# Peptides against a protein of PDB entry 4U39: the designs that were tried, part 113

Target 1, 302 residues: chain A of PDB entry 4U39
Amino acid sequence: SIKVIGVGGGGNNAVNRMIENEVQGVEYIAVNTDAQALNLSKAEVKMQIGAKLTRGLGAGANPEVGKKAAEESKEQIEEALKGADMVFVTAGMGGGTGTGAAPVIAQIAKDLGALTVGVVTRPFTFEGRKRQLQAAGGISAMKEAVDTLIVIPNDRILEIVDKNTPMLEAFREADNVLRQGVQGISDLIATPGLINLDFADVKTIMSNKGSALMGIGIATGENRAAEAAKKAISSPLLEAAIDGAQGVLMNITGGTNLSLYEVQEAADIVASASDQDVNMIFGSVINENLKDEIVVTVIATG

## One batch from the design tools (peptide; made by RFdiffusion4, then SolubleMPNN)

Design b2_p20_1_s1 (from b2_p20_1, 11 letters changed)
Fold by OpenDDE base, seed 2:
Structure b2_p20_1_s1 (fold): chain B 302 residues (1-302), chain A 20 residues (1-20)
Amino acid sequence: as target 1 above (302 residues)
Amino acid sequence: MKIKVLLTGTAQEVLAALRA
């Protein structure tokens, strides 16, 4: 089974966005120290952590409270994650609960033998230096606790959105990028296809790979496949080029009009930008909500 | 019908399988 665990406010917002976008074949778990915020989750499984420590009042933007809250609730987290083959841990780094609890939850998932993937954001620079410093500590702890860690630099989201984008929309886009990171991988596994992934292939590409990079490209029109692929490999979300990656996961999502030729064209572009000896997994997904859009997601590991 | 084409392998193997 695949489990997605949203940790703290940002992680739970991302999980809500995943549920709203009907990401299939995954179980959703919402984790928070704030009981009121947790009640707003759309996840089937809602877990309040650190109930004794925090009394449901949240972590007060302190990562040490988030950490201790997860440690207090270890047995509950273990039971919720038990039997998962894969666990996505999603959080916004820089806060209290997400920053502190996500590494603890990730370690629990890994200790249970699940393939553990972190999908986390760095805070925007405008959230202030304290959040950036807290996020750096949380990301370091996540890197030790996961098999693969996708870090989304929120400031790079500002390069792909309009300059006049309201602050609230920038956070919604961060939640959407978290969704795309999880969905880009989960659809490769959980969506029935002509060729099913062996979960062993995903394990080979993602196990003990450390930091991963994610690129996203979206395009429309006659050259949409090529344009989306080019945008993905040159995405501002990529902190480095993909040519040094040991593994690449590629998802090509389109509407009902997605052609095999478009899939081939996009895959050829990504493969040509990758190392010659790269282990590549690619999948195509039909999303009926996409009209003329193609979305290419590239995750580079190693 | 969700057409999922999943090819696993090296980039070269994947490209070869797509071109076949």
Scores: peptide ipSAE 0.023, ipTM 0.648, DockQ to the pose 0.752
Fold by OpenDDE base, seed 3:
Structure b2_p20_1_s1 (fold): chain B 302 residues (1-302), chain A 20 residues (1-20)
Amino acid sequence: as target 1 above (302 residues)
Amino acid sequence: MKIKVLLTGTAQEVLAALRA
């Protein structure tokens, strides 16, 4: 089974966005130290951590409180993650609960023998230096606790959106990018394909790979597949070129009009930009909610 | 490079595309 665990405010917002976008074939778990915020989760499983430590009042933006809250609730986390083949741990780094608890939860998932993937954000520069420093410590702890860690630099989202985008919309876009990172992988595994992906192939590409980068491209029109692929490999979210990656995960998502030619054209662009010896997983997904759009997601590992 | 094309669709459509 695949489990997605949202940790703290940002992680729970991302999980809500996944549920709203009907991401199928995954179980959702919401984790928080704030009981009021946790009640707003759409997840089937809601877990309050550190109830003795925090009394449900949250972590006060302190990562050490988030860490201790997860440690207090270790047995409950183990029970919720038990039997998962794969665990996605999603969080906004720089806060109290997400920064402190996400590495502890990731380690618990890994110790249970699940393929453990972190999908986390760095805070925007406007959230202040304290959040950036807390995020750096949390990301370092996540890297040791996961098989693969996708880090989304929120400041790079501001290169994709209008500079006049309201702060609230910039956070919604960060939640959407977290969704795209999880969905781009989960759809390759959980969506019935013409060629089933062996979970062993996923383990080969994602196990003990450390940091990963994600690129996203969206396009419409006659050359939409090629344009979406080019946008994905040149995405501002990619802090480095994909040609240095040891593994590449590619998802092409389109509407019911997605052609095999479009799929091949996009795959050829990403493969040509990758190392010749790269282990590539390529998948295509039909999403009926996509009319004329193609979305290409590229995840570079290693 | 072995590209494993995961197409979402009927097994018949992929077999037709791989035989073409």
Scores: peptide ipSAE 0.041, ipTM 0.596, DockQ to the pose 0.114
Fold by OpenDDE base, seed 1:
Structure b2_p20_1_s1 (fold): chain B 302 residues (1-302), chain A 20 residues (1-20)
Amino acid sequence: as target 1 above (302 residues)
Amino acid sequence: MKIKVLLTGTAQEVLAALRA
């Protein structure tokens, strides 16, 4: 089974966005120290952590409180994660609960033998130095606790959105990028295909790979496949070129009009931009909601 | 029907499979 755990406010917002976008074949778990915020989750499983420590009042933007809250609730987390083959841990780094609890939850998942993937954001620079420093500590702890850690640099989202984009929309886009990271991988596993992906292939590419980068490209029109692929490999979210990666996961998602030719064209572009010896997983998915859009997601590991 | 085409292998193997 695949489980997606949203940890703290940002993680829970991302999980809500995943549920709203009908990301299929995954079980959703919302984790928070704030009981009121947790009640707003759309996840089927809602877990309040650190109830004794925090009394449901949240972590007060302190990662140590988030950590201790997850440690207090370890047995409950273990029970919720039991039998997962893969666990996505999603969080906004820089906060109290997400930053502190996500590494603990990730370690619990890993200790249970699940392939553990972190999908986390760095805070925007405008959220201030304290959040950046807290996020750096949380990311470091996540790296040790996961098999693969996808880090989304929120400041790079500002390069792909309009300069007049309201701060609230920038956060919504960060939640959407978290969704795309989880969905890009989960659809490769959970969506029934003409060719079955062996979960062993996913493990080979994602196990003990450390940090990963994600690129996203979206396009419409006649050359949409090529344009989306080119945008994905040149995405501002990629802090480095994909040619240095040891593994590449590629998802091409289109509407019902997605052709095999478009799939091949996009795959050729991404594979040609990758190292010749890179281990690749390529998948295509039909999403009826995309109409004329193609979305290419590239995850570079190693 | 979600058609999933999956190719696994090296980038070279994937390219070879796409060009075949």
Scores: peptide ipSAE 0.101, ipTM 0.732, DockQ to the pose 0.721
Fold by OpenDDE base, seed 4:
Structure b2_p20_1_s1 (fold): chain B 302 residues (1-302), chain A 20 residues (1-20)
Amino acid sequence: as target 1 above (302 residues)
Amino acid sequence: MKIKVLLTGTAQEVLAALRA
């Protein structure tokens, strides 16, 4: 089974966005130290951590409280993650709960033998230096606790949104990028296809790979597949070129009019931008909600 | 390069995409 665990405010907002977008084939778990915030989760499984430590009042933006809260609730986390083949740990780094608890939860998932993938955000620079420093510590702890860590730099989201975008919409876009990172992988595994992905192939590409980069491209019109692929490989979210990656996961998602030609054209663009010896998993998904849009997600590992 | 091309989605959707 695949489990997605949202940790703290940002992780829970991302999980809510995943549920709202009907991301299939995954079980959702919401984790928080704030009981009121946790009640707003749409996840089937809601877990309050550190109830003795925090009394449900949250972590006070302190990562050490988030860490201790997860340690207090270790047995409950183990039971919730038990039997997962893959665990996505999603969080906004820089806060108390997400920054402190996500590495502990990831380590628990890894110790249970799950393929453990972190999908986390760095805070915006405008959230201040304290949040950036806390996020750096949380990201470092996540790298040791996961098989693969996708880090989304929120400041790069400001390059893909309009300059007049309200701050609330910029956070909503960060939640959407977290969704795309999880969905881009989970759809390749959990969506029943004519050709099922062997989970062993996913393990080969994602096990013990450390940091990963994600690119996203969206396009419409006659050349939408090629445009979406070009946008994905040149995405502001890619902090490096994909040609240095040892593994590439590519998802092409389109509406019911997605053609095999468009799929091939997009795959050829990403493959041509990748190293010749790269291990590539390519998948295509039909999503009726995309209508005329194509979404290309590229995840570079290693 | 080892590329594994996977068509994911319902069998009907994937079959439709292959026929398009």
Scores: peptide ipSAE 0.050, ipTM 0.579, DockQ to the pose 0.097

Design b2_p20_1_s2 (from b2_p20_1, 9 letters changed)
Fold by OpenDDE base, seed 5:
Structure b2_p20_1_s2 (fold): chain B 302 residues (1-302), chain A 20 residues (1-20)
Amino acid sequence: as target 1 above (302 residues)
Amino acid sequence: MKIKVLLVGTAQEVLDALRS
């Protein structure tokens, strides 16, 4: 089974966005120290951590409180994660609960033998130096606790949105990018295809790979496949070129009109931009909610 | 028909499979 755990406010917002976008084949778990915020989660499983420590009042933006809250609730986390083959841990880094608890939850998942993938955001520069420093510590702890860690630099989201985008919309876009990172991988595994992905192949590309980068491209029109692929490999979210990766995961998502030619064209662009010896997983998914759009997600590991 | 094409291999193997 695949489990997605949203940890703290940012992680829970991302999980809500995943549920709203009908990301299938995954179980959703919302984790928070704030009981009121947790009640607003759309997740089927809601877990309050650190009830004794925090009394449900949250972590006070302190990562050490988030860490201790997860440690207090270790047995409950283990029970909720039991039998997972894969665990996504999603969080907004820089806060209290997400920054402190996400590494603990990730380690619990890994110790249970799940393939553990972190999908986290680095805070915007405007959130201030304190959040940036807390995020750096949380990201460091996540790297040790996961098999693969996708880090989304929120400041790079400002390069893909309009300059007049309100601050609240920039946060919603960060939640959407977290969704795309989880969905880009989960759809490859959980969506039934003509060829089922062997979970061993996923493990080969994602096990013990450390940091990963994600690129996203969206396009419409006649050349939409090529344009989406080119945008994905040149995405501002990629802090490095994909030609240095040890593994590449590619997802092409389109509507019911997605052609095999478009799939081939997009895959050729990404494979041609990758090292020839790189292990690649390429998958295509039909999303009936997409009309004329193609979405290409590239995850570079290693 | 949900066409899930899955190609697993090296980037070169993927290219070869796509060009075949």
Scores: peptide ipSAE 0.099, ipTM 0.722, DockQ to the pose 0.693
Fold by OpenDDE base, seed 2:
Structure b2_p20_1_s2 (fold): chain B 302 residues (1-302), chain A 20 residues (1-20)
Amino acid sequence: as target 1 above (302 residues)
Amino acid sequence: MKIKVLLVGTAQEVLDALRS
């Protein structure tokens, strides 16, 4: 089974966005130290951690409280993760619960033998230096606790949105990018009718790869596939070129009018930008909610 | 959602498959 765990406020917002977008074939778990915030989760499984430590009042933006809260609730986390083949741990780094608890939860998943993928955000620079420093510590702890860690630099989201984008919309876009990172992988595994994807192939690309980069491209019109692929491989979210990667995951998602030619064109662009010896998983997904849009997601591991 | 195409291999194998 595939489990997605949202940890703290940012992780739970991302999980809510995944549920709203009907990401299929995954089980959702919401984890928080704040009982009131946890009640707003759309996840089927809601877990309050550190109930004795925090009394449900949250971590007070302290990562050490988030860490201790997850440690207090270790047995509950183990039971919730039991039997998972893959675990996504999603969080906004820089806060209390997400920063402190996400590495502990990830380590528990890994110790249970699940392929453990972190999908996390760095705070925006405007959230202040304290959050950036806390996030750096949380990301460092996540790297040791996961097989693959996708880090989304929120400041790079500001390069792909309009300059007049309200602060609230910038946070929603961060939640959406977290969704795209999880969905881009989970759709390749969890969608019924995959004839040739062994979970072993996913493990080959994602096991013990450390940091990963994600690029996203969206386009419409006649050249939409090529444009979306070019946008994905040149995405501001990619802090490096994909040609240095040891593994590449590519998802092309389109509407019911997605052609085989468009799929081939997009895949050719991404594969041609990759090292010739890189292990690649390429998949195409039909989303009936997409009209003329094509979305290309590229995840470079290693 | 439905997956239509899945290719697994090296980037070169994927390219060869796409260009065949």
Scores: peptide ipSAE 0.124, ipTM 0.754, DockQ to the pose 0.814
Fold by OpenDDE base, seed 3:
Structure b2_p20_1_s2 (fold): chain B 302 residues (1-302), chain A 20 residues (1-20)
Amino acid sequence: as target 1 above (302 residues)
Amino acid sequence: MKIKVLLVGTAQEVLDALRS
């Protein structure tokens, strides 16, 4: 089974966005120290952590409170994650609960023998230096606790959106990028296709790989597949080129009009931008909601 | 490079995509 666990406010918003976009074949768990915020989750499983420590009043933007809250609730977290083959841990770094609890939850998932993937954000620069420093500590702790860690630098989202984008919309876009990171992998595993992905192939690419890079490209029109692939490999979300990556996960998602030619063209572009000896998993997904759009997601590991 | 092309979708959606 695949489990997605959203940790704290940002993680829970991402999980809500996944549920709203009908991400299939995954179980959703919402974790928070704030009981009122947790009640707004759409997840089937809602877990309040650190009830004795925080009394449901949240972590007060303190990562040490988030950490201790997860440690207090360890047995409950273990029970909720039990039997998962794969666990996605999603959080916004820089806060109290997400920054402190996400590494503890990730370690619990890994200790249970699940393939553990972190999908987390760095805070925007406008959230201030304190949040950036807290995020750096949380990301360092996540890196040690996961098999693969995807870090989304929120400031790079501002390169993709209009400069006049309201702060609230910039956070919604960060939640959407977190969704795309999880869905780009989960669809390849959880959605029945003509060719099923062996979960062992996913483990080979993602197990003990450390930090991963994610690129996203979206396009429409006659050359949409090639344009989406080119945008993905040159995405502002990529902190480096993918040419040195030991493994690549590629997802091409299109509408019912997605052709095999478009799929091949996009795959060839990403393969040509990768190392010659790279282990690539490629998936093609049909999503009727995309109509004329193609979305290419590239995750580079190693 | 071993690209494993995985057509992921319902059997009908994939068949429709292969026929277009």
Scores: peptide ipSAE 0.041, ipTM 0.584, DockQ to the pose 0.094
Fold by OpenDDE base, seed 1:
Structure b2_p20_1_s2 (fold): chain B 302 residues (1-302), chain A 20 residues (1-20)
Amino acid sequence: as target 1 above (302 residues)
Amino acid sequence: MKIKVLLVGTAQEVLDALRS
């Protein structure tokens, strides 16, 4: 089974966005120290952590409180994650609960023998130096606790969106990028296809790979597949080229009009931009909501 | 029917498969 665990405010916003976008074949778990914020989760499973420590009032933007809250609730987290083959841990780094609890939860998932994937954001520079420093500590702790850690640099989202984009919309885009990271992988595993992906192949690409980068490309029109693929491999979210990765995972998502030719064209572009010896997983998914859009998600591991 | 095309292999194997 695949479980997605949203940790703290940013992680729970991302999980809500995943549920709203009908990301299928995964179980959703919302974790928070703030009981009021947790009640707003759309997840089927809601877990308040650190009830004795925090009394449901949240972590006060202190990662040590988030850490201790997850440690207090370890047995409950273990029970909720038990029997998962894969666990996605999603959080916004820089806060109290997400930054502190996500590494603890990830370690619990890993200790249970699940393939553990972190999908986290770095805070925007405008959120201030304190959040950046807290995020750096949380990311370092996540890297040790996961098999693969996808880090989304929120400041790079500002290069994709209009300069006049409201701050609230930039946060929504960060939640959407978290969704795309989880969905890009989960759809490849959970969506039934003509060829079933062996979970062993996913483990080969994602197990003990450390930090990963994600690129996203969206396009419409006649050359939409090629354009989306080119945008994905040149995405501002990729802090480095996909050249030199040890593994590449590619998801091509389109509407009902997505052709095999478009899938092949997009896959050729990404494979041609990768090292020849890189282990690759390519998948395509039909999403009826995309109409004329193609979305290419590339995850570079290693 | 969600058509899922999966290619698994090295980048070279994938390219060879796409170009065959």
Scores: peptide ipSAE 0.145, ipTM 0.745, DockQ to the pose 0.698

Design b2_p20_1_s3 (from b2_p20_1, 11 letters changed)
Fold by OpenDDE base, seed 5:
Structure b2_p20_1_s3 (fold): chain B 302 residues (1-302), chain A 20 residues (1-20)
Amino acid sequence: as target 1 above (302 residues)
Amino acid sequence: MKILVLLTGTAQEVLAALRA
């Protein structure tokens, strides 16, 4: 089974966005120290951590409180994660609960033998230096606790949105990018395909790879596949070129009109931009909610 | 949702399999 755990406010907002977009084949778990915020989760499984420590009042933007809250609730987390083959841990780094609890939850998932993938954001520069420093510590702890850590630099989201985008919409776009990172992988595993992905192949590409980068491209029109692929490999979310990656995961998602030619064209662009010896997983997904859009997601590992 | 294609291997192997 695949489990997606949203940790703290940012992680739970991302999980809510995943549920709203009908990301299929995954179980959703919302984790928080704030009982009031947790009640707003759309997840089927809701877990309050650190009830004795925090009394449901949250972590007070302190990562050490988030960490201790997860440690207090270890047995509950273990029971919620039991039988997962894969665990996505999603969080907004820089806060109290997400930053402190996400590494503990990730380690619990890994110790249970699940393939553990972190999908996390760095805070925007405008959230202030304290959040950036807390995020750096949380990202470092996540890197040690996961098999693969996708880090989304929120400041790079400002390069793909309008300059006049309200702060609230920039956070919603960060939640959407977190969704795309989880969905881009989970759709390849959880969706029955013409060729089933051997979970061993996913493990080969994602186990013990450390940091990963994600690129996203969206396009419409006659050359939409090529344009989406080019946008994905040149995405502002990629802090480095994909040609240095040891592993590449590519997902092309389109509507019912997605052609094999478009799939081939997009794959050729990404493969040609990658190292010749790179281990690649390539998948294509039909999403009936996509009309004329193609979405290409590239995850570079190593 | 349906997976249309799923391929694993080197970039060259994936590309070769898509061209076959």
Scores: peptide ipSAE 0.143, ipTM 0.767, DockQ to the pose 0.892
Fold by OpenDDE base, seed 2:
Structure b2_p20_1_s3 (fold): chain B 302 residues (1-302), chain A 20 residues (1-20)
Amino acid sequence: as target 1 above (302 residues)
Amino acid sequence: MKILVLLTGTAQEVLAALRA
């Protein structure tokens, strides 16, 4: 089974966005130290951690409280994660709960033998230096606790969105990028297709790969496949080129009008931008909610 | 949702499979 764990406020917002977008074939777990915030989760499984430590009042933006809260609730986390083949741990880094608890939860998932993927954000520069420093510590701890860590630099989202985008919409876009990172992988595994992905292939590309980069491209019109692929490999979310990656996951999502030619064109662009010997998983997904849009997601590992 | 195509392998193997 695939489990997605949203940890703290940002992680739970991302999980809510995943549920709202009907991401199928995954089990959702919302984890928080704040009981009131946890009640707003759309996840079927809601887990309050550190109930004794925090009394449900949250971590007070302290990562050490988030860490201790997850440690207090270790057995409950283990039981919730038991039997997962893959675990996504999603969080906004820089806060208390997400920054402190996500590495502990990730380590628990890994110790249970699940393929453990972190999908996390770095805070925007405008959230201040304290959040950036806390996020750096949380990201370091996540790297040790996961098989693959996708780090989304929120400041790079500001390069994709309009300059006039309200701060609240920038956070919603960060939640959406977290969604796209999880969905881009989970759809390849959990969605029944003409060819089912062997989970062994996913393990080969994602096990013990450390940091991963994600690029996203969206386009419409006649050249939409090529444009989406070019945008994905040149995405501002990619802190480096996909050249030199040991593994690449590519998802091409389109509407019911997605052609095999468009799939081939987009795949050729991404593969041509990758190392010749790179291990690649390529999948195409039909999403009936997409009209004329193609979404290309590229995840470079290693 | 449906997966239309799924390919695994090296970039060269994926490209070869798409061109076949």
Scores: peptide ipSAE 0.122, ipTM 0.754, DockQ to the pose 0.893
Fold by OpenDDE base, seed 1:
Structure b2_p20_1_s3 (fold): chain B 302 residues (1-302), chain A 20 residues (1-20)
Amino acid sequence: as target 1 above (302 residues)
Amino acid sequence: MKILVLLTGTAQEVLAALRA
């Protein structure tokens, strides 16, 4: 089974966004120290951690409280994760609960033998130096606790959105990018296809790879496949070129009008931009909610 | 939701499969 765990406020917002976008074939778990915030989760499984430590009042933006809260609730986390083949741990880094608890939860998942993927954000620079420093510590702890850690630099989202984008919309876009990172992988595994993906291939690309980068491209029109692929490999979210990656995951998602030619064109662009010896998983997905849009997601590992 | 195509292998193998 595939489980997606949202940890703290940002992780829970991302999980809510995944549920709203009907990300299929995954079980959702919301984890928080704040009982009131947890009640707003759309996840079926809601877990309050550190109930004795925090009394449901949250972590007070302290990662050490988030860590201790997850440690207090270890047995409950283990029970919720039991039997997962893959676990996505999603969080906004820089806060108390997400930063502190996500590494603990990830380690629990890994110790249970699940392929453990972190999908996390770095805070925007405008959230201040304290959040950046807390996020750096949390990311370092996540890197040791996961098989693959996708780090989304929120400041790079500001390069792909309109300059006049309200701060609230920038956070919503960060939640959407977290969704795309999880969905781009989970759809390849959880969605029935013409060819079954061997979970061993996913493990080969994602196991013990450390940090990963994600690029996203969206396009419409006649050249939409090529444009989306080019945007994905040149995405500001990619802090490095994909040609240095040891593994590449590519998802092309389109509407019911997605052609095999468009799929081949997009895949050729991404594969041609990758190292020749890179381990690649390529998948294409039909999403009926996409009209004329193609979305290409590229995840570079290693 | 449906997977249309799935390919695994090296980038070279994927390219070869797409061009075949």
Scores: peptide ipSAE 0.146, ipTM 0.776, DockQ to the pose 0.823
Fold by OpenDDE base, seed 4:
Structure b2_p20_1_s3 (fold): chain B 302 residues (1-302), chain A 20 residues (1-20)
Amino acid sequence: as target 1 above (302 residues)
Amino acid sequence: MKILVLLTGTAQEVLAALRA
């Protein structure tokens, strides 16, 4: 089974966004130290951690409280993760709960033998230096606790949104990018296809790969597949070129009008931009909600 | 109907399979 764990406020917002977008074939778990915030989760499984430590009042933006809260609730986390083949741990780094608890939860998932993927955000620079420093510590701890860590730099989201975008919409876009990172992988595994992906192939590409980069491209019109693929490989979210990656996961998602030609065109662009010896997983997904849009997600590992 | 085409292999193998 595939489990997605949203940890703290940002992780729970991302999980809510995943549920609202009908991301299928995954079980959702919301984890928080704030009981009131946790009640707003749409996840089927809601887990309050550190109830003795925090009394449900949250971590006070302190990562050490988030860490201790997850340690207090270790057995409950183990039970919720038991039997997962893959675990996504999603969080906004820089806060108390997400930064402190996400590495502990990830380590528990890994110790249970699940393929453990972190999908986390760095805070915006405007959230201040304290959050950036806390996020750096949380990201370092996540790297040790996961098989693959996708880090989304929120400041790069400001390059893909309008300059006049309200702060609330910039956070919603961060939640959407977290969704795209999880969905881009989970749809390849969890969606019944004409060809089922061997989970062994996913393990080969994602096990013990450390940091990963993600690119996203969206386009419409006659050249939408090529445009989406070009946008994905040149995405501001890619802090490096994909030609240095040892593994590439590519998802092309389109509406019911997605053609095999468009799939081939997008895959050719991404593969031609990759190393010739790169281990690649390519998948195409039909999402009826995309209408005329194509979304290309590229994840570079290693 | 969710059509999922999944290809695994080297970039060259994936390209070869898409061109076939």
Scores: peptide ipSAE 0.143, ipTM 0.765, DockQ to the pose 0.788

